# Ledger of designs, part 10: peptides against a protein of PDB entry 2ODG

Target 1, 89 residues: chain A of PDB entry 2ODG
Amino acid sequence: MTTSQKHRDFVAEPMGEKPVGSLAGIGEVLGKKLEERGFDKAYVVLGQFLVLKKDEDLFREWLKDTCGANAKQSRDCFGCLREWCDAFL

## One batch from the design tools (peptide; aimed at target 1 G38 Q48)

Design b2_p13_6_s3 (made by RFdiffusion4, then SolubleMPNN; from b2_p13_6, 10 letters changed)
Fold by OpenDDE base, seed 1:
Structure b2_p13_6_s3 (fold): chain B 89 residues (1-89), chain A 13 residues (1-13)
Amino acid sequence: as target 1 above (89 residues)
Amino acid sequence: SMEKAEESLEELR
């Protein structure tokens, strides 16, 4: 599968203080829902990804339950964090 | 073009 430019932009550098909306698969709607739940920065979602031990099914289910992400959105977000971790963690 | 459309969806939803 191919990636988006949003994905490539995210995985290309340390995420620093990037907002949650900078994650691939997370647009304005999902981003606002995540922010309302306390996930205002991408690194907070990274934290959840790591707490779930990088388990794809668990993370994607969590994202779905937390902000209503569909299968593509959760796949894109998971892949974004996985590749970022492969590069920088 | 397909990539741009998908990116737009990611940015909006």
Scores: peptide ipSAE 0.279, ipTM 0.803, DockQ to the pose 0.028
OpenDDE base, seeds 2, 3, 4, 5: peptide ipSAE 0.270, 0.278, 0.274, 0.272; ipTM 0.794, 0.803, 0.791, 0.801

Design b2_p13_6_s4 (made by RFdiffusion4, then SolubleMPNN; from b2_p13_6, 8 letters changed)
Fold by OpenDDE base, seed 1:
Structure b2_p13_6_s4 (fold): chain B 89 residues (1-89), chain A 13 residues (1-13)
Amino acid sequence: as target 1 above (89 residues)
Amino acid sequence: SKAKAEEEIEKLK
């Protein structure tokens, strides 16, 4: 499967203080919902990804339950964080 | 695991 430019932009550099909306699969609607739940920065979602042991099913289920992400959105977000970690962690 | 992880995150907020 191919990745988006948004994905490539995210995985290419340290995430620093990037907002949650910088994650692939996370648009304005999902981003606002995540922010309201306290996940305002990409690194907070990264934290959840890591405490879930990088497990795809658990993370994607969490994302769905937290902000209503559909299958593609959760897949894109998971892949974005996985590949960022492969590069920088 | 999911519920526990969410609980731990909630404690930090």
Scores: peptide ipSAE 0.039, ipTM 0.663, DockQ to the pose 0.124
OpenDDE base, seeds 2, 3, 4, 5: peptide ipSAE 0.037, 0.035, 0.028, 0.037; ipTM 0.662, 0.652, 0.589, 0.660

Design b2_p13_7 (made by RFdiffusion4)
Pose (drawn by RFdiffusion4):
Structure b2_p13_7 (pose): chain A 89 residues (1-89), chain P 13 residues (1-13)
Amino acid sequence: as target 1 above (89 residues)
Amino acid sequence: YATPEEALEAFKE
Protein backbone atom coordinates (compact mmCIF):
# COMPACT_ATOMS: atom_id res chain seq x y z
CA MET A 1 0.00 0.00 0.00
CA THR A 2 2.30 2.68 -1.38
CA THR A 3 0.48 5.37 0.58
CA SER A 4 2.11 8.81 0.50
CA GLN A 5 4.12 10.06 3.49
CA LYS A 6 0.87 11.76 4.53
CA HIS A 7 -0.53 8.40 5.72
CA ARG A 8 2.35 7.84 8.13
CA ASP A 9 2.57 11.55 9.04
CA PHE A 10 -1.16 11.61 9.73
CA VAL A 11 -1.09 8.61 12.10
CA ALA A 12 2.23 9.89 13.57
CA GLU A 13 0.91 13.17 15.02
CA PRO A 14 -2.52 14.65 15.95
CA MET A 15 -4.65 15.85 13.02
CA GLY A 16 -5.37 19.26 14.48
CA GLU A 17 -7.45 21.35 12.02
CA LYS A 18 -5.67 20.21 8.88
CA PRO A 19 -7.74 20.50 5.62
CA VAL A 20 -9.82 17.56 4.40
CA GLY A 21 -7.54 17.18 1.35
CA SER A 22 -4.89 16.24 3.94
CA LEU A 23 -6.44 12.80 4.55
CA ALA A 24 -4.63 10.02 2.68
CA GLY A 25 -6.65 8.87 -0.34
CA ILE A 26 -8.45 12.25 -0.62
CA GLY A 27 -6.89 14.36 -3.36
CA GLU A 28 -7.49 18.06 -4.01
CA VAL A 29 -10.35 17.22 -6.42
CA LEU A 30 -12.00 14.87 -3.90
CA GLY A 31 -11.36 17.22 -1.01
CA LYS A 32 -13.34 19.85 -2.94
CA LYS A 33 -16.38 17.63 -3.27
CA LEU A 34 -16.42 16.71 0.38
CA GLU A 35 -15.89 20.40 1.16
CA GLU A 36 -18.98 21.25 -0.88
CA ARG A 37 -20.76 18.61 1.17
CA GLY A 38 -19.98 20.44 4.41
CA PHE A 39 -16.67 18.75 5.27
CA ASP A 40 -14.24 21.69 5.18
CA LYS A 41 -11.99 20.03 7.77
CA ALA A 42 -10.58 16.46 8.03
CA TYR A 43 -11.86 15.92 11.55
CA VAL A 44 -15.41 16.26 10.10
CA VAL A 45 -14.68 13.40 7.69
CA LEU A 46 -13.14 11.26 10.42
CA GLY A 47 -16.42 11.77 12.21
CA GLN A 48 -18.26 10.10 9.32
CA PHE A 49 -16.00 7.07 9.73
CA LEU A 50 -16.84 6.89 13.40
CA VAL A 51 -20.58 7.19 12.65
CA LEU A 52 -20.34 4.23 10.26
CA LYS A 53 -18.89 2.02 12.98
CA LYS A 54 -15.85 1.42 10.75
CA ASP A 55 -18.17 -0.44 8.35
CA GLU A 56 -15.82 -0.69 5.39
CA ASP A 57 -18.64 -1.39 2.93
CA LEU A 58 -20.76 1.50 4.20
CA PHE A 59 -17.71 3.78 4.30
CA ARG A 60 -16.60 3.00 0.80
CA GLU A 61 -20.09 3.30 -0.59
CA TRP A 62 -20.51 6.57 1.30
CA LEU A 63 -17.23 8.11 0.07
CA LYS A 64 -17.70 6.81 -3.47
CA ASP A 65 -21.35 7.79 -3.63
CA THR A 66 -20.54 11.11 -1.99
CA CYS A 67 -17.60 12.11 -4.29
CA GLY A 68 -16.95 9.26 -6.74
CA ALA A 69 -13.66 8.09 -5.19
CA ASN A 70 -12.45 4.84 -6.70
CA ALA A 71 -12.24 1.53 -4.86
CA LYS A 72 -8.49 2.26 -4.60
CA GLN A 73 -8.69 5.70 -3.03
CA SER A 74 -11.29 4.57 -0.52
CA ARG A 75 -8.92 1.84 0.72
CA ASP A 76 -6.34 4.46 1.64
CA CYS A 77 -8.87 6.49 3.62
CA PHE A 78 -10.21 3.42 5.43
CA GLY A 79 -6.81 2.20 6.66
CA CYS A 80 -5.59 5.81 7.04
CA LEU A 81 -8.57 6.88 9.14
CA ARG A 82 -8.74 3.50 10.87
CA GLU A 83 -5.05 3.45 11.79
CA TRP A 84 -5.28 6.95 13.11
CA CYS A 85 -8.04 5.68 15.32
CA ASP A 86 -5.91 2.69 16.38
CA ALA A 87 -3.20 5.04 17.71
CA PHE A 88 -5.67 7.68 18.69
CA LEU A 89 -8.97 5.91 19.51
CA TYR P 1 -26.00 8.87 6.41
CA ALA P 2 -25.10 11.31 9.06
CA THR P 3 -24.95 15.06 8.36
CA PRO P 4 -21.69 16.95 8.73
CA GLU P 5 -22.92 18.40 12.00
CA GLU P 6 -23.76 14.95 13.34
CA ALA P 7 -20.36 13.65 12.20
CA LEU P 8 -18.68 16.61 13.96
CA GLU P 9 -20.56 15.87 17.15
CA ALA P 10 -19.47 12.18 16.90
CA PHE P 11 -15.89 13.26 16.47
CA LYS P 12 -16.00 15.57 19.47
CA GLU P 13 -17.34 12.69 21.62

Design b2_p13_7_s1 (made by RFdiffusion4, then SolubleMPNN; from b2_p13_7, 4 letters changed)
Fold by OpenDDE base, seed 3:
Structure b2_p13_7_s1 (fold): chain B 89 residues (1-89), chain A 13 residues (1-13)
Amino acid sequence: as target 1 above (89 residues)
Amino acid sequence: YPTPEEARKAFEE
């Protein structure tokens, strides 16, 4: 499987104050739902990713339960955070 | 694994 340009743009540079919608797999629909739950910045979702100890199944399940992400969306989001962490954490 | 329908719907995300 190949990554999206959105993924590549995210993992290539420091996260800073990027909105949650900058994460691969998170568009306007999921982004708004995450924001309503308090996850307005990408780094807040990163925090959840780290609290779950980078566990793929736990994170993807959480994302599905929190905003209704499907399998592709949760996969893309997980991969985005994993590769960002490999580069910068 | 995403289903074909999931993949289609998630294209914009």
Scores: peptide ipSAE 0.089, ipTM 0.651, DockQ to the pose 0.029
OpenDDE base, seeds 1, 2, 4, 5: peptide ipSAE 0.036, 0.029, 0.035, 0.079; ipTM 0.661, 0.646, 0.618, 0.644

Design b2_p13_7_s2 (made by RFdiffusion4, then SolubleMPNN; from b2_p13_7, 6 letters changed)
Fold by OpenDDE base, seed 1:
Structure b2_p13_7_s2 (fold): chain B 89 residues (1-89), chain A 13 residues (1-13)
Amino acid sequence: as target 1 above (89 residues)
Amino acid sequence: YPSPEEAEKAFLA
């Protein structure tokens, strides 16, 4: 599988205060829904990812249920966080 | 593992 430039930009550097919309697979629509649920920063979504013990199925299901992410969006978001953690955690 | 909903509630509490 190939990754997007958005993915590469995210995994290349520390997360810091990046907004939730900086995550691969998370556009304006999904980002707003996540923010409304209290997930305003990428690091908050990272927290959820870690609470779910980096489980792909659990995380992607959560993302779908929380903001309506489709399979591609949830896969991109999961991969983004997985690779960031591999590099920095 | 907790369900996604349970994990979220615990995390944001």
Scores: peptide ipSAE 0.168, ipTM 0.787, DockQ to the pose 0.182
OpenDDE base, seeds 2, 3, 4, 5: peptide ipSAE 0.154, 0.165, 0.159, 0.160; ipTM 0.779, 0.785, 0.779, 0.781

Design b2_p13_7_s3 (made by RFdiffusion4, then SolubleMPNN; from b2_p13_7 with A2P K12L E13K)
Fold by OpenDDE base, seed 3:
Structure b2_p13_7_s3 (fold): chain B 89 residues (1-89), chain A 13 residues (1-13)
Amino acid sequence: as target 1 above (89 residues)
Amino acid sequence: YPTPEEALEAFLK
């Protein structure tokens, strides 16, 4: 499996204040839904990822339930956060 | 558009 340039751009540097839409798998539609639920920054979704102890199934289920992410979107988002954490935590 | 507190309470275990 290959990653997107969006994924590579995200995992290559500190997250800072990047918006939630900068996460791989999170486009305009999902980003707006996440923002409506209080997840406006990528670091807020990172927080949920960490609270769920980096568990793939729990995180992907949460993302699906929270914003309607499909399997590819949730996989891409999970992988993005996993690889960022491997580099920077 | 929840407040930060409301958003936090929503996802904490």
Scores: peptide ipSAE 0.061, ipTM 0.668, DockQ to the pose 0.134
OpenDDE base, seeds 1, 2, 4, 5: peptide ipSAE 0.033, 0.036, 0.029, 0.038; ipTM 0.626, 0.650, 0.633, 0.673

Design b2_p13_7_s4 (made by RFdiffusion4, then SolubleMPNN; from b2_p13_7, 4 letters changed)
Fold by OpenDDE base, seed 3:
Structure b2_p13_7_s4 (fold): chain B 89 residues (1-89), chain A 13 residues (1-13)
Amino acid sequence: as target 1 above (89 residues)
Amino acid sequence: YPTPEEARKAFLE
């Protein structure tokens, strides 16, 4: 499998104050749902990723249950955060 | 409209 340009743009630099919609797999629809739940910045979702100890199944299940992400969206989002952490954490 | 903390606690229960 290959990554998207959105993924590459995210993992290439510090996260800073990037909005939740900057995460690969998170578009406008999922982004708004996450924001309604208080996950307004990418770093808040990163926090959840870390609280779940970077577990793929737990994180992807959480994302599905929280905003309705499908399998591809949750996979893309997980991979985005995993590779960002490998580079910067 | 849970806070992020409330959301994570509910999931981990």
Scores: peptide ipSAE 0.072, ipTM 0.686, DockQ to the pose 0.128
OpenDDE base, seeds 1, 2, 4, 5: peptide ipSAE 0.038, 0.040, 0.036, 0.042; ipTM 0.698, 0.711, 0.694, 0.707

Design b2_p13_8 (made by RFdiffusion4)
Pose (drawn by RFdiffusion4):
Structure b2_p13_8 (pose): chain A 89 residues (1-89), chain P 13 residues (1-13)
Amino acid sequence: as target 1 above (89 residues)
Amino acid sequence: ELEELRDLSAKLY
């Protein structure tokens, strides 16, 4: 999973108020769509993961149906957000 | 279930 340094950096330190495009697997284009959906910050998107009880199928369907992210990009967010929770939740 | 939980975190925010 050749995730960018952002994946490791994200689960290496607190997220603070970093932008939603900062989440691994969410590019600038995808960050814009989520932003238009009311997720201007990454901690709002992490909240959606927590609401879905880490249901990978619901999460991938939600992200894909919400912005059109591919099955590949959604995997990065799931492990990225999940691993952050493992160190941080 | 997904439609009921859709964008819930953003609505709460």

Design b2_p13_8_s1 (made by RFdiffusion4, then SolubleMPNN; from b2_p13_8, 7 letters changed)
Fold by OpenDDE base, seed 1:
Structure b2_p13_8_s1 (fold): chain B 89 residues (1-89), chain A 13 residues (1-13)
Amino acid sequence: as target 1 above (89 residues)
Amino acid sequence: RLEELYLEAAKKA
């Protein structure tokens, strides 16, 4: 699969204090919903990703349940975090 | 699914 520039921008550097909306697949709508649930920073979503032991199905299901992400959005978000972890974790 | 593994559950605890 080809990646977006948003994905490449995210995985290229430490995420630091980047907002949740900087994650690939997370637009303004999903970002606001995540923020309302306490997931305001990308690193908080990373925490969820890691708590779920990087399991794709569990994470994508969580994202869907939490903010209503569709299949593409959850796939993009998962791929973004997976690749970031491969580089920096 | 395993809700107990969600950070949301951890935050509520």
Scores: peptide ipSAE 0.042, ipTM 0.630, DockQ to the pose 0.451
OpenDDE base, seeds 2, 3, 4, 5: peptide ipSAE 0.039, 0.040, 0.037, 0.034; ipTM 0.630, 0.617, 0.618, 0.610

Design b2_p13_8_s2 (made by RFdiffusion4, then SolubleMPNN; from b2_p13_8, 6 letters changed)
Fold by OpenDDE base, seed 2:
Structure b2_p13_8_s2 (fold): chain B 89 residues (1-89), chain A 13 residues (1-13)
Amino acid sequence: as target 1 above (89 residues)
Amino acid sequence: RLEELRLKAAKEA
């Protein structure tokens, strides 16, 4: 399956202080909801991803429950973090 | 602000 340019841009470099909206699958709507819950930076969502031991089902369920992400959005976000971790962790 | 963060541990899933 192909990835988006947004995904490729994210996984290509250290995430630093990138906002949560830089994550693939996280647009303006989901980004605002995540920010309201304290997840304003991509690295905070990374923290949740790692706390869930990189488990796809758990993370995608969390994302859905937290901001209302649909299946594609949660898949894209998970894949983005997984590939970033493979490169930089 | 910390009170607003809702981290969910794997054991709580």
Scores: peptide ipSAE 0.057, ipTM 0.652, DockQ to the pose 0.234
OpenDDE base, seeds 1, 3, 4, 5: peptide ipSAE 0.039, 0.034, 0.039, 0.040; ipTM 0.639, 0.642, 0.639, 0.642

Design b2_p13_8_s3 (made by RFdiffusion4, then SolubleMPNN; from b2_p13_8, 7 letters changed)
Fold by OpenDDE base, seed 5:
Structure b2_p13_8_s3 (fold): chain B 89 residues (1-89), chain A 13 residues (1-13)
Amino acid sequence: as target 1 above (89 residues)
Amino acid sequence: KLEELYLKAAKEA
C-alpha cells in the first residue's frame, strides 16, 4: 500500500496540538463532524484508537459510525495512527 | 449500540 504526503507529514513528528483534520483520511467534512462530537484534536482520536486497543475493525467501525467515514478514509486514518504509534509510542 | 458506547466513553474521559 502507498501513503499520501499528508500521512507522511503526520507520522514524521510528534502530533502535539494538531487538529483532527491533520489525520490522513480526515478532510474538511469529516473533520467538522468529528469536532462536533468532541474530537477536535488528533490526540483525542488517538485516545479512542488506544482505548480500542489499536484494533483496526473496531476503530474503523467507530470512525464510520462517528463521522460517516468511508472505507478508504477509515483505512487511511487507521494507518496514520498505527504508524505514528509505531514511531512515537 | 457500539456508537453510543464509544461516544459515552469519550465523553466521560
Scores: peptide ipSAE 0.032, ipTM 0.596, DockQ to the pose 0.447
OpenDDE base, seeds 1, 2, 3, 4: peptide ipSAE 0.028, 0.030, 0.024, 0.027; ipTM 0.590, 0.584, 0.571, 0.581

Design b2_p13_8_s4 (made by RFdiffusion4, then SolubleMPNN; from b2_p13_8, 6 letters changed)
Fold by OpenDDE base, seed 3:
Structure b2_p13_8_s4 (fold): chain B 89 residues (1-89), chain A 13 residues (1-13)
Amino acid sequence: as target 1 above (89 residues)
Amino acid sequence: KLEELREKAAKEA
């Protein structure tokens, strides 16, 4: 399946202080819900991704339960973090 | 089982 330009922009460079909303699959609605839970920066969500040992099912379930992400949104976000890690970790 | 693992990991984050 194809990726979005948002995904490509994210995985192409260091994450730095990018907001959580810069992650593929995370729009305004999901971003605000994540921020309310303390996940305001993309690197905080990256931390959760790594604590879950990069497990797709665990991460996507967590994202769904945390902010109400649907299947596509959780897939996009997971893929975004996976490919960023492949490039920079 | 997935929920249990998720909860444990989230608390350790």
Scores: peptide ipSAE 0.028, ipTM 0.613, DockQ to the pose 0.347
OpenDDE base, seeds 1, 2, 4, 5: peptide ipSAE 0.025, 0.024, 0.024, 0.028; ipTM 0.592, 0.606, 0.603, 0.617; seed 5 fails the geometry check

## One batch from the design tools (peptide; aimed at target 1 G38 V44 Q48)

Design b2_p14_1 (made by RFdiffusion4)
Pose (drawn by RFdiffusion4):
Structure b2_p14_1 (pose): chain A 89 residues (1-89), chain P 14 residues (1-14)
Amino acid sequence: as target 1 above (89 residues)
Amino acid sequence: LVEEGVERAEELNE
């Protein structure tokens, strides 16, 4: 999974109030859609992951149906958000 | 922040 340095940097230090486009697998275009959906910060999107009980199918369907992210981009967010939780939850 | 994020995510789902 050739995730950008952001994946390792994200699970290496607290998220703080970084922008939603900072989450691995969420590009600037996708961050904009989630932002329009009320997720102006990444910790709001991590909350959606927690609400879905880490249900990968529900999460991927949610992200894809919410912004149109491809099956590839959703995998980065799942492991990225999940791994952050592993170190941090 | 995580707790706030969960609350806001739940609110947006309604």

Design b2_p14_1_s1 (made by RFdiffusion4, then SolubleMPNN; from b2_p14_1, 6 letters changed)
Fold by OpenDDE base, seed 2:
Order: C-alpha cells, then sequence, then structure tokens
Structure b2_p14_1_s1 (fold): chain B 89 residues (1-89), chain A 14 residues (1-14)
C-alpha cells in the first residue's frame, strides 16, 4: 500500500509540538473538530492511541466518534501513528 | 476540553 508524503513527513522525525493537523488523514476539517474537543497537538492524539493499546479497531472507532473521520481518514491516521511509534517509541 | 474524548476511549476499553 502506498503512503502520502504527509505520512512520510510525519513518521520521519520526532513529533514534538506538531499540531493535530500534521497527522496523516487529518485535514483542515477534522483538525478543527479535534481542536474543538481539546486535541490540539498530535501528541494528545498519540496519547489516546497508546491508551487504546495501539488497537486499530478501537482507535479508528474512537477517531470516528470524536471527529467524524471516515474509513480512509482513520486508516491513514492510525497507520501514521503506528509507524511513528515503531520508529521512535 | 478533552474529558469527553478521554472518557470515550475508556469506555471502548471496557
Amino acid sequence: as target 1 above (89 residues)
Amino acid sequence: LIEEGVRKAKELLK
């Protein structure tokens, strides 16, 4: 499966203070919704990803329920965090 | 602000 440049840019380096919108699958619309719910930084979403024990189904369901992410958006976001964790966690 | 989102994640773990 092919990845986006946005995905590659995110997984290539420590995420630091990157905004939530830096996550693959999270565009302007979803980013604003996440920010309105208090998830302003990528590391806050990472926190939820880790609390859910890196479970794909649980995380994708959470993301859908939280910001209305569709299947592709939640898949891209999950894959982005998974590969980042594989490299840096 | 994150309370509801965090609660939802906790519910999914049950």
Scores: peptide ipSAE 0.532, ipTM 0.924, DockQ to the pose 0.137
OpenDDE base, seeds 1, 3, 4, 5: peptide ipSAE 0.530, 0.521, 0.508, 0.513; ipTM 0.923, 0.921, 0.917, 0.918

Design b2_p14_1_s2 (made by RFdiffusion4, then SolubleMPNN; from b2_p14_1, 5 letters changed)
Fold by OpenDDE base, seed 3:
Structure b2_p14_1_s2 (fold): chain B 89 residues (1-89), chain A 14 residues (1-14)
Amino acid sequence: as target 1 above (89 residues)
Amino acid sequence: LIEEGIEKAKELLE
């Protein structure tokens, strides 16, 4: 499976204060919806990913229900956080 | 507002 440059840029360094829109699969539309729900930083979504024990199905369902992410968007976002954690957690 | 999102995740773990 191929990844985007956005994915590679995210997983290459500590995420720090990066906005939620920096996550692969999260564009302007989904980013604004997440921000409206209080998930303004990438690390807040990381928190949900970890609370859900890195479970792909649970995280992708959560993301869909929270911001309306489609299958590709939720897959890209999950993969982005998984690989970031493999490198830095 | 983050509270609803957190609660949803808690429900998924049940």
Scores: peptide ipSAE 0.490, ipTM 0.912, DockQ to the pose 0.137
OpenDDE base, seeds 1, 2, 4, 5: peptide ipSAE 0.483, 0.474, 0.395, 0.468; ipTM 0.911, 0.909, 0.885, 0.907

Design b2_p14_1_s3 (made by RFdiffusion4, then SolubleMPNN; from b2_p14_1, 7 letters changed)
Fold by OpenDDE base, seed 1:
Structure b2_p14_1_s3 (fold): chain B 89 residues (1-89), chain A 14 residues (1-14)
Amino acid sequence: as target 1 above (89 residues)
Amino acid sequence: LIEEGIKKAKELLK
């Protein structure tokens, strides 16, 4: 599948202090919801991704439960973190 | 603030 420029921008460099909204699939709506839940930085979501052992189904379910992400949003976010980890972890 | 999110993740790991 093709990726967005947002995805490419995210996976291209260390995420540092990037806000959660920098993650592919996480727009303003989901970003605000995640921030309200304490997931204000992309690395905090990365933490959950890693705790869930990079499992796609578990992570996507978690994301859905946490912020209401739909299938595409959770897929995009998962792919973003997966590829970031492949490059930098 | 992240306590609920962490709890959810832990539940998924069971």
Scores: peptide ipSAE 0.454, ipTM 0.907, DockQ to the pose 0.138
OpenDDE base, seeds 2, 3, 4, 5: peptide ipSAE 0.440, 0.384, 0.374, 0.415; ipTM 0.903, 0.884, 0.881, 0.895

Design b2_p14_1_s4 (made by RFdiffusion4, then SolubleMPNN; from b2_p14_1, 6 letters changed)
Fold by OpenDDE base, seed 3:
Structure b2_p14_1_s4 (fold): chain B 89 residues (1-89), chain A 14 residues (1-14)
Amino acid sequence: as target 1 above (89 residues)
Amino acid sequence: LIEEGIEKAKKLLE
């Protein structure tokens, strides 16, 4: 499976204060919806990913319910956080 | 507002 440059840029370095829109699969539309729900930083979504024990199905379902992410968007976002954690956690 | 999102995740773990 191929990844985007956005994915590679995110997983290459500590995420720090990066906005939620920096996550692969999260564009302007989904980013604004997440921000409206209090998930303004990438690390807040990382928190949910970890609370859900890095479970793909649970995380992708949560993301869909929270911001309306489709299958590709949720897959890209999950993969982005998984690989970031493999490198830095 | 984040509280609702957190609660949803908690329910998924049940």
Scores: peptide ipSAE 0.457, ipTM 0.904, DockQ to the pose 0.137
OpenDDE base, seeds 1, 2, 4, 5: peptide ipSAE 0.457, 0.453, 0.439, 0.444; ipTM 0.906, 0.905, 0.899, 0.901

Design b2_p14_2 (made by RFdiffusion4)
Pose (drawn by RFdiffusion4):
Structure b2_p14_2 (pose): chain A 89 residues (1-89), chain P 14 residues (1-14)
Amino acid sequence: as target 1 above (89 residues)
Amino acid sequence: ELVEEGVERAKELE
């Protein structure tokens, strides 16, 4: 999973108020769609993951249906958001 | 605190 340094950096330090495009697997284009959907910050998107009880199928369907992210990009967010929770939740 | 706020806002956006 050749995730960018952002994946390790994200689960290496607190998220603070970093932008939603900062989450691994969410590019600038995808960050814009989530932003238009009311997720201007990454901690708002992490909240969606927590609401879905880490249901990978619901999460992937939600992210894909919400912005059109591919099955590949959604995997990065799931492990990225999930691993952050493992160190942080 | 931010995570809690994020959960609340995510639910409001549903």

Design b2_p14_2_s1 (made by RFdiffusion4, then SolubleMPNN; from b2_p14_2, 7 letters changed)
Fold by OpenDDE base, seed 5:
Formats: C-alpha cells, sequence, structure tokens
Structure b2_p14_2_s1 (fold): chain B 89 residues (1-89), chain A 14 residues (1-14)
C-alpha cells in the first residue's frame, strides 16, 4: 500500500507535541472526538498503541470504539504509529 | 478520568 504525505510528514521526525490530528487517518471529525475523550496529543494515542503491544487488530478496534474510525482511518493511523515506532522507538 | 477510562478500555482488550 502507498502512504499519504500526511503519513510521511508524521513518520519523518520526532512527534513531540504534535496534536492528535497530525496522525494519518485522523481528520477534523475524529480528532475532535479523540480530544473530547482526553486524547489531545499524538503521543497519548501512541501510549494506547504501546499499551496494546502494537497489536493491529486491538488498536484498530480500540480506535473504532473510541472515535468511530472506519477501516481506512484506523489502518492509516495504525500504519502511521507503527512506522514512527520503527524509526524512533 | 477520561484518560484512565481509555487505558482501562485498551487493557480490557488484551
Amino acid sequence: as target 1 above (89 residues)
Amino acid sequence: SLIEEGIKKAKSLL
């Protein structure tokens, strides 16, 4: 699968204080829902990703349950965090 | 807190 520029921009550098909306697959709608649930920074979602031991199915299910992400959105978000971790963790 | 709820939910999937 190919990636978006948003994905490439995210995985290219330390995420620092980037907002949750900087994650691939997380647009304005999902970002607001995540923020309302306390997940305001990308690194907080990274935390959930790590708590779930980087498991794709578990993470994508969690994301769907938490903010209503569809299959593509959850796939893009998972891939974004996976590749970021491969580079920086 | 909402963060704690999120963590609890995540852990429940393990």
Scores: peptide ipSAE 0.148, ipTM 0.763, DockQ to the pose 0.156
OpenDDE base, seeds 1, 2, 3, 4: peptide ipSAE 0.124, 0.141, 0.135, 0.141; ipTM 0.752, 0.764, 0.757, 0.762

Design b2_p14_2_s2 (made by RFdiffusion4, then SolubleMPNN; from b2_p14_2, 6 letters changed)
Fold by OpenDDE base, seed 5:
Structure b2_p14_2_s2 (fold): chain B 89 residues (1-89), chain A 14 residues (1-14)
Amino acid sequence: as target 1 above (89 residues)
Amino acid sequence: SLLEEGVKKAKALL
């Protein structure tokens, strides 16, 4: 599986206060929609990821339902959070 | 709240 530089940049360090748009797969369009729903920081999306017990199908469906993410966007976002958790959680 | 909304959405998928 190939990852983006955006993914690598996110996974490489504590996420701190990074905006939701820092997540791989989350561009300006999806980021704005997430922010409108209260998911303004990457760590808030991380929270949802954890509430869903890191389940890929559940998380990707949630992301699709919440902001309209397509399959690639949800895959990229899931992978980003999964690998971040493997490194830091 | 955001938490309640997130949990509700999560439960809908479980």
Scores: peptide ipSAE 0.120, ipTM 0.733, DockQ to the pose 0.158
OpenDDE base, seeds 1, 2, 3, 4: peptide ipSAE 0.116, 0.117, 0.115, 0.115; ipTM 0.735, 0.737, 0.731, 0.732

Design b2_p14_2_s3 (made by RFdiffusion4, then SolubleMPNN; from b2_p14_2, 5 letters changed)
Fold by OpenDDE base, seed 5:
Structure b2_p14_2_s3 (fold): chain B 89 residues (1-89), chain A 14 residues (1-14)
Amino acid sequence: as target 1 above (89 residues)
Amino acid sequence: SLIEEGIERAKKLL
């Protein structure tokens, strides 16, 4: 799988206070929907990822149900969080 | 809270 520069930028350093829109696969449209549901920071979405025990199917389904992410968007977001965790968690 | 609602939605998939 080829990753985007956005993915590489995210996984390269500590997450800190990065907005939810910094996650790969999360653009302005999905970001706004996530923010409306209280998921304004990337680390809040990381929290959901961890609550779901890093399960790809569960997380991607949650993301779809929560903000309307398509398959590509949810795959990119999952991969972004997985690789960040592999590096820093 | 919104966060609690989000967690609830996630847990429904478990």
Scores: peptide ipSAE 0.133, ipTM 0.732, DockQ to the pose 0.137
OpenDDE base, seeds 1, 2, 3, 4: peptide ipSAE 0.131, 0.117, 0.112, 0.122; ipTM 0.744, 0.734, 0.721, 0.728

Design b2_p14_2_s4 (made by RFdiffusion4, then SolubleMPNN; from b2_p14_2, 8 letters changed)
Fold by OpenDDE base, seed 3:
Structure b2_p14_2_s4 (fold): chain B 89 residues (1-89), chain A 14 residues (1-14)
Amino acid sequence: as target 1 above (89 residues)
Amino acid sequence: DLIKKGIEIAKKLL
């Protein structure tokens, strides 16, 4: 499978203070819902990814339950964080 | 249950 430019832009550099909407698979709708739940920065979602021990099924289920992400959105977001961690963690 | 525990931990950080 191919990745989006949004994915490539995210995994190419340190995360810093990037908003949650910078994550692949997270558009304006999902980003707003995540922010309302306190996940206002990409690094807060990274934190959740890590406390779930980078488990794909657990993370994607959490994301679906938290903001209503569909299968593609949760896959894209998971892949984005996985590859960022491989490069920078 | 890692999902429940993860959510609880996350809430403590917020």
Scores: peptide ipSAE 0.081, ipTM 0.704, DockQ to the pose 0.127
OpenDDE base, seeds 1, 2, 4, 5: peptide ipSAE 0.060, 0.050, 0.059, 0.057; ipTM 0.694, 0.683, 0.694, 0.691

Design b2_p14_3 (made by RFdiffusion4)
Pose (drawn by RFdiffusion4):
Structure b2_p14_3 (pose): chain A 89 residues (1-89), chain P 14 residues (1-14)
Amino acid sequence: as target 1 above (89 residues)
Amino acid sequence: LAEWMKELAREANA
């Protein structure tokens, strides 16, 4: 899973108020769609993950249906958001 | 904090 340094950096330090495009697997284009959906910050998107009880199928369907992220990009967000929770939740 | 983030997600979905 050749995730960018952002994946490790994200689960290495608190998220603070970093932009939603900062989450691994969410590019600038995808960050814009989620932003238009009311998720202007990454901690709002992590909240969606928590609401879905880490249901990978619901999460992937939600992200894909919400912005059109591919099955590949959604995998990065799931492990990225999940691993952050493992160190942080 | 987790509950606060969930609420924000619900507000964004409203």

Design b2_p14_3_s1 (made by RFdiffusion4, then SolubleMPNN; from b2_p14_3, 8 letters changed)
Fold by OpenDDE base, seed 5:
Structure b2_p14_3_s1 (fold): chain B 89 residues (1-89), chain A 14 residues (1-14)
Amino acid sequence: as target 1 above (89 residues)
Amino acid sequence: MAEEWKEAALKALE
């Protein structure tokens, strides 16, 4: 699978205060839903990713349940956080 | 354990 430019942009540098919408797989629709649930920053979603022990199935199911992400969106988001962690954590 | 973590995480965010 080929990564998107959005993915590459995210994993290339420290996360900082990037909004949740900067995560690969998270567009305007999902971003707004996540923000409504208190996940306004990418690092908050990272926190959930870590709480779930970086488990792909758990994280992707959580994302689906939380904002209605489909399979591709959750896969892209998971991969984005996994590779960011590999580089910076 | 995986399912328990999922449900616990979701509950904590209610």
Scores: peptide ipSAE 0.044, ipTM 0.634, DockQ to the pose 0.118
OpenDDE base, seeds 1, 2, 3, 4: peptide ipSAE 0.039, 0.038, 0.042, 0.040; ipTM 0.636, 0.637, 0.616, 0.630

